# Peptides against a protein of PDB entry 8HF1, part 7

Target 1, 320 residues: chain A of PDB entry 8HF1
Amino acid sequence: NVMLYATKPTEVMVSFPHQEQVLTVTRLISAEIEKFYVSLDLMNIGVQPIRRSKSLQCLRDPSKKSFVKQLFNDFLYQMKEYGIYAASIAIISLIVEFDIKRRQAETLSVKLMHRTALTLCEKIRHLLVQKLQDMTYDDDDDNVNTEEVIMNFSTPKVQRFLMSLKVSFADKDPKDICCLVFVERRYTCKCIYGLLLNYIQSTPELRNVLTPQFMVGRNNISPDFESVLERKWQKSAIQQFRDGNANLMICSSVLEEGIDVQACNHVFILDPVKTFNMYVQSKGRARTTEAKFVLFTADKEREKTIQQIYQYRKAHNDIA

## One batch from the design tools (peptide; made by RFdiffusion4, then SolubleMPNN)

Design b1_p8_6_s1 (from b1_p8_6, 6 letters changed)
Fold by OpenDDE base, seed 2:
Structure b1_p8_6_s1 (fold): chain B 320 residues (1-320), chain A 8 residues (1-8)
Amino acid sequence: as target 1 above (320 residues)
Amino acid sequence: PQPGPMRE
């Protein structure tokens, strides 16, 4: 019985200033989405046939309108929590999703609904890209993917996260890095993945050091072709991380489902730790001798976060 | 071993 003395990871709390200033572009985008919701509620899409597919999975989205609103609500969340640079990546994911749903539409009314959603997404994309270009002299989309633009158009939380990555991993051997990044929402995994790809590529000290991947929870196995691609991609991503071809993995609640990922030396919790289970499971992945468990908190929520983590530490020590 | 102090 090798009692693997699980070396308790060093817990680090990174504070970030609360962003009080809402950009004008963010307000405009929010107002356009609200106007679209009013229009969407007035759209007659008819009675959608309840496909009683025997798979329990069809139960999550009884209304095609509810799905559209969910995607835009998740986009609004990402724009607020991660910034307009992350939002410019997130909107592309909505464009892809609505284009798939538009092509799969069984009725003209549903096809038109998804077309209207796409038109709004393109308008939002243009507003975001135009705002990112305000700091660039050239109209080239590649000029918005600089370290400076990414940092300036990210929330203080994301700025501190990116700085923590740079400080932690600059000029290190890629083999010595096994990093997990936990986020709350499924769509945030892909958004933060895209942001990290661009940030790593724009940061010389990280270009050949970090190779990111992302994982999304299995819970939305839509029987659609998209779910098969997602499942294949998830299997490939986890295998690349196991094989060391990727050394940074962005995860949502996926690790709760018993997906065995290797022992990591860094665990970043980008979003608030909402449950004791999430705290124990995420911290339990930081198993190396010098492992770091990094939390992010707004300065205004710092004391509340400290007390919450103290309670989780106490509860964990009372069980262990 | 006590969990090390949260480094700020």
Scores: peptide ipSAE 0.017, ipTM 0.461, DockQ to the pose 0.031
Fold by OpenDDE base, seed 3:
Structure b1_p8_6_s1 (fold): chain B 320 residues (1-320), chain A 8 residues (1-8)
Amino acid sequence: as target 1 above (320 residues)
Amino acid sequence: PQPGPMRE
């Protein structure tokens, strides 16, 4: 009886310094969003009809003030957790969403609300880009996508993540790489994907080595509002990763839903592991003999993270 | 088998 000992992945914890982003621009942006919330609360948009999905679930109407606030709160989270460079990519997604909603607005009041949100996003974009340009001698937008600018305007967590990618994959054969990157939020997948595209393009050692894709979880709340485009993108991204045309996949909670992804040799957990299920499912993708499972933790949270991972390991061994 | 110590 050859007990095929399932080769447990090597677990690695990367610590990063807790750096408070003491940037005047981040405080200014936060203050502008708070002023906008006050203005938004005063806006009369009328009674919005509750659109019921085919599933009779009361979907959050995407035209409501609460959805506008959610998008800006998610943006503020991206800026805080990933940095100004990531925020400059994240704001573009808000611009696109508010422009679509402005065009789809059935009332003048809703149209005005989305226009005001869009104008704020454009102001925020300008403030972010201007701050990225402060490190470039040339005012050209193309000069903000250097390895140096990306690193300097990223949080210590993102810096350590990018360094870990460079050390792990520099000058390797792309065929030998099957990498997963787990993030908590749907919007983070797209933001980190955009950041990685620019970082890989600016880093010669990675340019022909890493081909990233991203996959966002099916929003169980609204399968109907997942644009046909998002579903097509998700299917295409999964297929490219299966075919080896992409070798790095950024995922949110998608892999909890049993999406069969091939055995990976690297799994990065960029955000804190909040649940036992997330730990088991993400670790369970690192199935090769030399597989690495890499966690990131703030120095201040290191002890708490170690204790939490120990509890998850114990619980997993008690079930297995 | 006890999971080996997490490498830091």
Scores: peptide ipSAE 0.033, ipTM 0.503, DockQ to the pose 0.029; fails the geometry check
Fold by OpenDDE base, seed 5:
Structure b1_p8_6_s1 (fold): chain B 320 residues (1-320), chain A 8 residues (1-8)
Amino acid sequence: as target 1 above (320 residues)
Amino acid sequence: PQPGPMRE
């Protein structure tokens, strides 16, 4: 039981300026998605037959329109919270998902809906990549993956996170590192993983130091939609982290579901801690000598965050 | 050095 061990990690709070993304490209992308929602609402997809194995989600959205809107809303959230560089990675996951759904479509109307969504994703990808290339002299896609481009097109939160990684792990022995990164949303795990791969590859001090992996939360709403590939990836990622072949794990609330991971020396909470359970479970992974537990907060939310963490710390000490 | 704001 994580509660039985008095974990005394060094708690660090990193503040960052609240920056609303004022980029013209972000406004254009948001406007294109809103126009697409109007078009999507006008699409006649017909009533699809209820198959017996349809999850509760398939019962809620027989037209599959709500699922399409959910993916774009999750993309808009990632673009806002992590920046346009992270968004350029996040959009690829939507492209893959809509291409799979287009191929699996049982009707021409559903096939057309996913094709229209895919076409919008390709347009968004082009707008994002073009904006990243504004800092590069060459139209080569590899030039957008530099440390400078990643830092410039990331939110202040992500910038502070990447700097904290560089300062903490530059030129260290990979064996001395066991790092967890907690995020709120399952889709953020893959997005931040892709960002970290590119950042580590562009940062000489980290190239042979950090090997990231990610854990996606089990889709509690539809275990049947969890692709065989996603399940294989999760098992492989956990095993690599246990074996020390990966030394940084990005995860969501999945660790609350009883996934056993070793004691870590660094725990980063990239998103706000919303529950006492998340605080206890994440902090309870920082168990090594001199372990660090790092929180990120916007300056505007700093006081509220401090008070919330104080209440969680008090409640944890009263139970321990 | 603290990272600067996102450049437009």
Scores: peptide ipSAE 0.007, ipTM 0.561, DockQ to the pose 0.632
Fold by OpenDDE base, seed 1:
Parts: sequence; C-alpha cells; structure tokens
Structure b1_p8_6_s1 (fold): chain B 320 residues (1-320), chain A 8 residues (1-8)
Amino acid sequence: as target 1 above (320 residues)
Amino acid sequence: PQPGPMRE
C-alpha cells in the first residue's frame, strides 16, 4: 500500500540540449562490440544446464551468450546516456563481472568466451582512458578525474545534474542534506556513484558535504556468493543513509519494492519517468513543501515530458 | 491538493 500522501514538493524541470554529436571513440567502441557479437554468435559453448532458482523462475544462466550481450548492451546505454567519462567507470563493472565468470567457468569453452569478453573490455577501457587523457598533458591516471574532464566528457544531462548538485549543496551542512537520485538501471547506480565520488573529490565546495552511497537491486541471477555480498552492501548502505553517515543515495526503480527510506529534502530523477508508479513513489519520498523534486528533460522532448508529468499529476490527484 | 507550479 503506497500511502498516497498528498506530497507537495517543489517540482523543478531542468532542460538540457540534445547532444547529436557522437564522438569517434564512441563509434569505434560500438563497432568493436558489434564485431564481438558476430564472433560470440559463432562460438560453440555447448548446451548450458538450466539452473532453476528455488522460486521456480528460470534463472538465466549467467554463462549464457545472452547475459554477455546484456552486459555490453547495458554498457552501450551508459556510454550513450551519461557520456564517455561515466563509460570509463561502467566498463570496470564489466571487467569485474567477466573475471568472476571466467574463474567460475565449468567448461573451457565458457572460460574462453568470458576471457574474450574481458579482453574486449580492457581494450574499451584503454580507448576511453586515452580519450580522457586528450585533455591532460600528463599520462597520470589521477589527472583524468578533474572537474573539467568529468564535465567535458559527460552528456548534457549529466552536466546539468552535476551543476544542480553544486548549486544545491555547495558549502552546506552535511546534516541538512537528505538526497535521493533515481536512475532506471541497476548498473547506472554504480556508474553514477563512481562519477560522483570523483566529482565530489574534485569539487572543493562539495568535499566533506556530500557522502554518496548506492543501492543495487537484488540480482536474482547472481551466484549465491555475489547475492550475499550485494545483500550485505545494500543493508550497510541503507543503514549508513538512515544513520546520516551517507546523505546522498543513488537508487534504481527497485525502491518500488518497499525499501523504507526516510523522507528526503531532495529527489533527483536522472532518467525519464516511464511509469506512474515510479512518479508516485519517487515523489512520495519528498514529503515536505520545502523538498525539491527535480526532473531532467532534453529540450526536444520538453513538451512531451511536461504533458506526461501533467497526466501523472492529474492521475495522482484523482486518487489522493 | 493542487501540485505546486513547476518552476523552470
């Protein structure tokens, strides 16, 4: 029961220009992934056993080609929606995942498949880091984590998000901040978390002001060990946010499943609101009139977004 | 209750 509290937060819409220019490195990476998909389709990995979860849901075997393609498709989405700086962080999550899968592989063919995927991820990481270094005269990896590099290699959406954080939280008392950032995908939580850590560290006005955490939804597909670590991390992150040891929480739409998070004074919706439930639940975290509910929209989609939010507001008022 | 005006 989502108690439809008549939450009247201040709703803010931040517009950003549509970026039509695709970087050459982004095109190259996309083409390398497409070539990899052709090679992956030709790989004989044998018949994989269907592991049934205890819940009768067919666990998609994480060793399947479809899971490998899903991770790269999620990476391509991160690169497109958040930019090449965010992609340089997102690729590390793929490297970790494929290295785990490679070590856990029951067959030589599956081990080779994950090794090939890992080799591609390392190549992609190198291409991304090299492109970030185009703004730096020094080959030092620490020099790519500046505010300038982060801003210049982020999408206009992410630029406006970071600017909105700086304006909203510069030199504030950490105790007065309770911020939620909603994203659509679970992998975006880790990516935006890593980006925010580097941005906060490079931005003096946000140092010691913002302490980010992230929540990853339960991966029903992860092996029991990964699921235990993710569950421990999720419990720790929620507890830190409740105790005020973290004041910014990045979460996917999985907060729909009744995670009791306190009322927040800021709610950022970084990705498009696709459902009425997401609108009501995210807005329902901003319970005071002083709370801000911030949406991001491309200029080209502004009218469509306004109309969609108006429909959600009307539907919410008809139920409340 | 009417939602507050969307501020640009």
Scores: peptide ipSAE 0.015, ipTM 0.459, DockQ to the pose 0.029

Design b1_p8_6_s2 (from b1_p8_6, 6 letters changed)
Fold by OpenDDE base, seed 1:
Order: sequence, then C-alpha cells, then structure tokens
Structure b1_p8_6_s2 (fold): chain B 320 residues (1-320), chain A 8 residues (1-8)
Amino acid sequence: as target 1 above (320 residues)
Amino acid sequence: PVPGPMRE
C-alpha cells in the first residue's frame, strides 16, 4: 500500500517558443552522419564471433552496426532537443564509447569501423566547437563555456530551464535546495549534467549554490567494466545527494528502479511527461505545498499538454 | 518571464 499521499505541490507550466531555424552547422552534421550511415552499410565487418558472454545485447546486433547508428541517432536527438552547446558535450560521450569499442575490437574490420565512427565524432566536435567560438573573440577553447554562449546555443526549452533555475535558486542557501530534474533518455542525464556544470560555473549567483549530480538508470546489460563504473557512479551520486553534498539530481526513469530519493522541494520535468506513472512518481517526490513541480511545453503543444496533465490529475485524484 | 502558474 503505497499511500498515495495527495501531494499538492505547486504545479508550474513553462512555455517555450518552437525553434524553426535549423543552423547550417546542424544541417551539415546531420548530412555527415547520413553519409556515414551509407558508408557503414557498405562496410564488410564479417560474421562476428559470438562471445560466450550471454549478455542479450551482444546477441542483438552481431554486426555491431546498429549500435553505432543508435549512438549517432541519440546524438542527433540531443542536438535537436537541447541545442549545439549540449551537442558539444554529448559528442564526447560518443568519442569515449567508440574509443573503448575500438580497443575492445576482436577483428580488424570492427576496429576500422569504430575508428571511422571516432573520426566522424572528432570532425563533429570540431564543427560544434568552431560554431560556439563564433561568439568568442579569443581562440581559447575555455571561452566557449560562458553563460552567453550556453544560452545562445541552447534550444528555447533549455534556455527556459536555465532561466527557471537561475530565478529559483539565485543566491539561496545550498541547504534549502533539494532539486530533481527528470529527462526522458539516460544519455541526456550526462549531457545536461555537463551543461549545468559549465552554466553554474559561469553564473556567479549559482556557483556556490547548486551542486549537480546525475543518475543513469541500471542498464540490464552484462556487468562489463563500463556497467561497473556506471554502477559505482550511481551509488556515489545517490550517496552525495543523500548526504547533501549534491542538491540537484538529474535522472531519467530511475524512480521506476526503486531508488529511494528524498523528498524534494523542486521537481523539474525537462522533457514531455509521456506516462501517468512518470507523472505520479515525479510529482510524488514534491511532498509539500511549497514544493514546485515545473513542466516545460512548446507553445504549439501547450493545449495538448494542458489536456494531458488534466487527465493525469483527474486519474490521480480518482485513485487518491 | 516568470514561469506562469498552470491555470487551474
């Protein structure tokens, strides 16, 4: 009996304009990835030896090509949903992953495939950084991590999110802050974490106020070294958040995995609420009337979002 | 712009 405490947090909806303008660099990057997919499909990587490791994922793509495409598709999603600045952070995760896969490659053909993917990631990184530098007078890579650059090269959704954080937490006592940020996808947690670190560092009003952490949900993937590192990171991040060493936690479907996270005074839903369970579980972390539950919606989707939230509220009240 | 309250 989970007592559905009728948590009545203050619900806030933040609207953001639809960005129709696709930057030339975004089009170029998308076209380079599409060209890469054509080349990838032509690559003969042979039959991969079935590693005796019963991990279901190694069995799902004997070609390992679909996994490469998945990572680039995830990157393209991040670039579209969060902007060029977030994409410059997201591409580093792909570089790390492809370098690991290149080192772990059992065949020359697979090694070459991951090398080609890595070379494309470095090209994409260069194109992104060069575009971020359009606002900097100095050739120093560190100058791209300013509040102005982050805001200018973020999507309207991310801009409104960052503004909402600044307005909510500027010059507050770190001890009075317990914030959750929900995102749809696991890889977005790392990307938004990196963005927030740079934004907080560049924003004097937040620099000593917000200490972010992230939780990546348990990949049911085999306990490969990466999954061990991710599990260690999760345990450390959760402990830091429990101990008050971190006061902002970025998470995806982590609440479904039974992670006991404390009651929070702020809950931000950065991505659309797609399920009733996500609505109830995320809202259920905001336990007081003083707690804020903040949703983000595109102006074009505002009416649909309002109707969906109304249905979720009704369904929640009928169960409570 | 301050996040507007969700109109009840």
Scores: peptide ipSAE 0.006, ipTM 0.505, DockQ to the pose 0.058
Fold by OpenDDE base, seed 5:
Structure b1_p8_6_s2 (fold): chain B 320 residues (1-320), chain A 8 residues (1-8)
Amino acid sequence: as target 1 above (320 residues)
Amino acid sequence: PVPGPMRE
């Protein structure tokens, strides 16, 4: 029951410049995805059998075309919000998903649809990796995982987040760190985890200091969508964080499920706080005497963010 | 109090 403890963590707001990504590669990728959507709409995949899931949830698009578009839209969002480097990690998750769907395809037309999507993902991956290599003299894929490449190909939000981690945790004892990072979307959780693994490995001051894990909130929607792998990962990640074998946990929407994590000394909110419940529950995890609650905001949205946080703080103090 | 900027 997170409601009862009025923790007064130090609230910090980090501003970042609003930068629209004007890279030619991002325009090329977006144009290739739009061309693919036109081709996808023209694909005749036949009538798919309506599998009634037991949950009252909206029948999955029997064509599965909407699901393919959703994955590419989620990728485009990550590329826009987190940068080209994050996109190079995010595309791998699409490749894995489309390969699974291709293998599970009951018809040749559905198999071809997922194969075409997979071929586009491989093309996108090559375009992203080639752009990351523009800063490297060596064609080796491992050379793109440097601190410099990660920082240069990340959005100002992600740059400020990584800088905040480095300043907060450089050369500290791992035992003194209990950090939560909240993100809005499930796929962002995995993407930021992959980015942090590479950043920590490339940053000597953090390599032996931060051990990240991630957990995605259970979509109350369908337990059938949670792979056995994701459920095993969540249990292992929570246990490692409880045991102190991991000291940084990336969370998406976990707050609604009442997942009990230990009291933390750092809470980062990477994405905008959209609800009062998210504010109260995330802030309620910063329970130590010197706990920090860090928010990120674009400079253009700074005043609006300040007013919204003030309203949430007032409402929280009126209930506590 | 309004959240302060992070001290660099």
Scores: peptide ipSAE 0.009, ipTM 0.557, DockQ to the pose 0.047; fails the geometry check
Fold by OpenDDE base, seed 3:
Structure b1_p8_6_s2 (fold): chain B 320 residues (1-320), chain A 8 residues (1-8)
Amino acid sequence: as target 1 above (320 residues)
Amino acid sequence: PVPGPMRE
């Protein structure tokens, strides 16, 4: 039995400085969302019917106040973790979601709740775009999508990630690239996808090299709330990545669900590795010769991250 | 210079 020594990927840890984003705009946006939560708590939306899924699980009714708060909390997380440029993309997803829910509202009170949320999202979008324009001489919305603007309005983590992509893939043959990017949250996949589209388009060395796609995990909360569009997109994105029409795939925890993704030569973990399973499953996708497994850590958490990865390596070697 | 990866 030739134990095919599974070619262990080269593990790389990229450190980034912990910078508190001291932007007045982020504080203003956070304060506006908190004011909105106070107003939302005072809104009388009546008794909402409990929608049961086909699985008899009491689904979180997407019309409830808690779901509105969840979307804004996920937005605040993205703004904090990825920066205001990523937030300008993330807010569009909230606008789309609240407009859909406003149109689907069964009651006037629920319609008004979603309208108020939508108005706040539009205000947040304007504040973000205006701040991105502070670096542009022209007030044209198209001028905010430069490499410089993307880099300057991204967190140090995202800056190091984008630089790592540029260094890794500049002027390479697209066929030689099979890259996975892991993120923790479903909404982060869409946000980082939009950011990467703009970054690649604005970076000549990557423009004809990287073709990104994204894959969102099945919402364990409700397969019934996955739009037919999202399911079609997921199937199309996976197929494009299998066919080599896309060479970079942004994934959330989807790989835990047994999605067969081809062997990759690069795996980036953009968010902290929180579980042994996440470590093993993500690392297990870096299977090609000379595969790289790249982790990002804040300097302040570097020692803790090293010890955690060492424990995961040991545990993995004890099971293998 | 991007600090090189610590190769363990």
Scores: peptide ipSAE 0.011, ipTM 0.522, DockQ to the pose 0.063
Fold by OpenDDE base, seed 2:
Structure b1_p8_6_s2 (fold): chain B 320 residues (1-320), chain A 8 residues (1-8)
Amino acid sequence: as target 1 above (320 residues)
Amino acid sequence: PVPGPMRE
């Protein structure tokens, strides 16, 4: 019986300043989305036929309007929590989603609804890109993907996360890295993935060191084309991470559901730990001798976060 | 072993 002394990972808490300053562009975008919600509520899309044979998503939102609002609410959350740069990536995901839904629309009214949502997304994208370009001399979209632009247009949380990656992984052997990044929301996985791709590409010390992937929850049991693509992506992403072709995995709460991922040496929790199960499952992935478990907290919430983690540690020691 | 202090 080799008692694998599961070397308890080193727990690190990274504090970040609370950003009270809301940028004018963020306020303008929020106001445009609110105006759109008023217009959306006035849109007559008719009674949509509840076909029993369609996706579990259609069972969740038979009105199709709630889904549109959910996507924009998730975008607003990402813009607030991760910043303008992350929002510029998040909006592209909405553009793709609404274009698919526009093409799949069974009625002219639903097609028009998704077209109106798409037009708003293009306006938001333009406002975001224009704001990113305020620090660049050139109008080229590629010039907004610099380390400096990414850092300056990210929230203090994301800035500290990116700095922690740079400090932790600069000039390391990519084979020695197995990193997990936990986020709360499904759409955040893709947003942070896109941000990390651009950050890694713009950061010489990381460019050949980190290869990110992302994995989202199996929540879409929908047989729709999107759900097939998502399932294929999940299977490919996890295989690349197992094979060592990717060494950083961004995931939502999905890893709680028994997805076997290898023992990791770094676990980053980018969003607040809301449950004891999330704490145990995420920490339980950091299994190497030098493993780090990194939490992020706002300075104003530091004491509350420390107390919460202390309670989880105590509860875990009482069960173990 | 006492859980080491959270390193800041």
Scores: peptide ipSAE 0.011, ipTM 0.463, DockQ to the pose 0.032

Design b1_p8_6_s3 (from b1_p8_6, 5 letters changed)
Fold by OpenDDE base, seed 4:
Structure b1_p8_6_s3 (fold): chain B 320 residues (1-320), chain A 8 residues (1-8)
Amino acid sequence: as target 1 above (320 residues)
Amino acid sequence: MEPGPMRE
């Protein structure tokens, strides 16, 4: 019952310019994924055996093709919303997933499908890394992890987010920091986590100040498919955040699952607040008047965002 | 410094 706490954190709205210019590399990657979808639709992977999960619900095993398309669509979303640098981190997660699925493939046709997806991911990774290297003098892959490269190849939203972190936390005591970052999608948690690790490491004022972790909500659809490793990781990440060994937690929709996270002094909402519940639950983690609740909005959507937040604030005050 | 636009 997070609704009962009339929390009055300081609400901050950070505006960012909408970048309409789509980079040539982004168009090339999108076109390669579209070509791959055409090829994927033509692939005969045979009839997949319906594995009856022990839960009596005939969960239609999502077509193995549909899952492949979902991962690439989520990648395309991350590339658009967070930029090329974030995409270079996101593609690694796809590579790992498709390699696991390739090894677990029960048929040669399914193995070939995941191999083809993996080959495309490696091509995309190369295109992204090559573009990040346009700002480096040396062909060394490690040289792309500078503050300058991260900032220049991030969307205006991510740039404003990183600046807000630097301004908020530069040279502070790590013990005084309890930060939540909310994102919409589960895969974004891992992507933004990887980006933040590299940004913090490249930013002297943050290296010994911020220790990030991420948590993804449980997959309600198939708790059995969550690897034992992912469940162990989630428990460890939550415990590290409770113990103060991590002071920044990246979350997606996690508050609905009853995960007890302590009160935080900073809450960042990196993606648009789409629901009243998301507003109340995320704001309810910032319990003090000194706590900051930070929203990001495109300049073009600023008025609409202000009106929406005003409606949510009014509705929250009418219930409290 | 304000971050510049994403560079091509």
Scores: peptide ipSAE 0.019, ipTM 0.661, DockQ to the pose 0.681; fails the geometry check
Fold by OpenDDE base, seed 2:
Structure b1_p8_6_s3 (fold): chain B 320 residues (1-320), chain A 8 residues (1-8)
Amino acid sequence: as target 1 above (320 residues)
Amino acid sequence: MEPGPMRE
């Protein structure tokens, strides 16, 4: 019995400076969303029927207004945590969602509510794109997808993440790469996926080296047509990653639920590790001899992060 | 083997 001593992955902590400066555009967008919430609260949409999903006893939010606020709050979080460039991708997901909800609206008042939300998303998109174009000479939307624009309009966390990818994978054989990127929130998976697609295409050293995919957790299975598409996408993405057709997978905490993902040589934790289980499960995917487990921390939170990881290491060694 | 120090 050769106990293959699973070589413990090399743990790396990448520090990033705290961004104190809030861009004027971010403040404007936040203020427009707050004004919209006041308007939304004044909208009479009538009593909405509580739709119980037949398959999952999860009470969908009985308030269609709360769902609208949730999507914008999730957007505001992405804009704050990942930057303006990531926000320009995230807003497209809101546009798609509100257009679907507008088409599915059973009442004129609900249709109008989703139309108003959609109009705000288009305004936000224009503000974001205009800000990205401040570094470009041409009004072409494709000109905002350069390495320089992506880097300059990303948060220090995302900048350090992208730099870590470039340093780790520049000019490598795609077959030698099996990378996981963990994020806290499900909607962040799609946002970071879109950002990575554009970054990889704009970075010659990563072109044809990294092929990203993303997976989102099963809990947002709306019984609606979108939920069937999301399930099909998730199955396809996992299969592509298993088959080696994708070598970088962005995932949320969903890998906790027994998704058999192959042994990875790189695991990036883009968001703070909040639980011992997340630490053990994510680290447990880095199983190759030269595997790296990379954490990102703000400089101001560095000591706290070190202490937390030390506690998790100790607890893991006491159980193992 | 002690888990190597976090490389900064």
Scores: peptide ipSAE 0.015, ipTM 0.472, DockQ to the pose 0.032; fails the geometry check
Fold by OpenDDE base, seed 5:
Structure b1_p8_6_s3 (fold): chain B 320 residues (1-320), chain A 8 residues (1-8)
Amino acid sequence: as target 1 above (320 residues)
Amino acid sequence: MEPGPMRE
């Protein structure tokens, strides 16, 4: 009986300062979104026929206004949690979504609603890019994708994450790397993916070392709204990671749904561990020899995080 | 390179 001692990963906790300072541009953007919500509430879009999707449960707001507000609230969360640079990437996803919804609009009123949302997104994009350019001499959009700009316009959490990647993977063989990055929210996967592409491209020590992919969960709320393109992309991303053509995978809770992901040597938890299942499933992917399991916590939440992880570790050892 | 504070 070779008891394969499942090598317990080395647990590392990285602390970061709580960002209390809100940039003026972030306040302006938030105020523009709030003004837009007032305008949106006054818009008469008519009674949309309730397409009785057979799944009774998700009464999507028949007005489609709640979906618009959700996307902007998700953007505001990303801007707060990851910073202005991440927000400049996140806003592009909103632009794409609202342009699709504008084209697919069944009524003129709904088309105008999505057009107004799109116009606001373009204004927000301009404000973000202009702020990123404050560190550049040239007005070229490509000059904002430097390591320095990415670091200076990222939250302390993202800064510590990027530093941890650089320290962990600088000048390594790409074949020796199998990395997972867990995030809480599905839309964050794409945002952090875009940020990492630009960071890796701007960081010589990580060029040709890290090849990121992302995976978003199947939209259980409306599998019919998963574009054929999104499903094809998800399958391709997983296959690239399995084949070793990608060595860093950004994912949300999707890996809990039985996607067979290979044993990894690095697991980063970028967002707070909220459940025991997330702790066990994410940690359970760090199975290689010398595997690292890295957690990020604000200094203010450090003690609470330590206590929570201790309880999860104890509970896991009592079941194992 | 220590991450600089977010420049206001």
Scores: peptide ipSAE 0.012, ipTM 0.671, DockQ to the pose 0.617
Fold by OpenDDE base, seed 3:
Structure b1_p8_6_s3 (fold): chain B 320 residues (1-320), chain A 8 residues (1-8)
Amino acid sequence: as target 1 above (320 residues)
Amino acid sequence: MEPGPMRE
């Protein structure tokens, strides 16, 4: 009887303080987006033709007002959950998307809508960058990408995450590292990837130790709207991670789809575990000897999180 | 602060 002792990963809970301080810049940005929504609701963009994709799924037409609001709502979420440094990276993705849509606009009214959204994004970018520069003592050092600036303008959750990475991986052999970072939202993958690139570059102990990649889940809403470029990027990112050319992978719900990723020694869950499936699938990637499964929780939600994880453990043991 | 083990 070879009891295959399934090596259970060590589960670690990292607590972080609730962020009480809302920066004035965050309030200003939120108010500007709300004003923009009022103006957007008043815009006459005409009747947009329903592009029937071959898949009968009612694809949200990316030219509609609802999509513009979705992008800004996702930005507001990232700014709130990850901080203004992460927001400064996230806004660039909105700028790129609105510029593409402005160029692809078939009507003057839709073109104007995307132009107005783009103008707001540029204003938001300037407000964010200006606030990041407030900590640079030297007016001449335009480099807002220091470890200090990243840490100070990140939420307590992101601060604890970055500290946990530094403690876990400082001066280690890159070959000994196989790390997954789970986030809830697709747009968060790219935002946290950009943040990690800058953090690793600014942190000598992590330079040449961590090589991040990101993978966004297949858009279950429309595989057709995944640009050929996004699919190529995903395949390349997975391959780099399999080949060991990348040793840290940021993922959303991707691993639910059975993407065969090698056994990892570290799994970080940056966002709250909302489902039993997310718990089992993410934990199930921490398969190496001495693997760590790290969760982040707000101090106020700690007890609730402990109870939820206990329920998931019990349910998992009853099925296994 | 080292992340503490989840207390069972």
Scores: peptide ipSAE 0.007, ipTM 0.524, DockQ to the pose 0.044

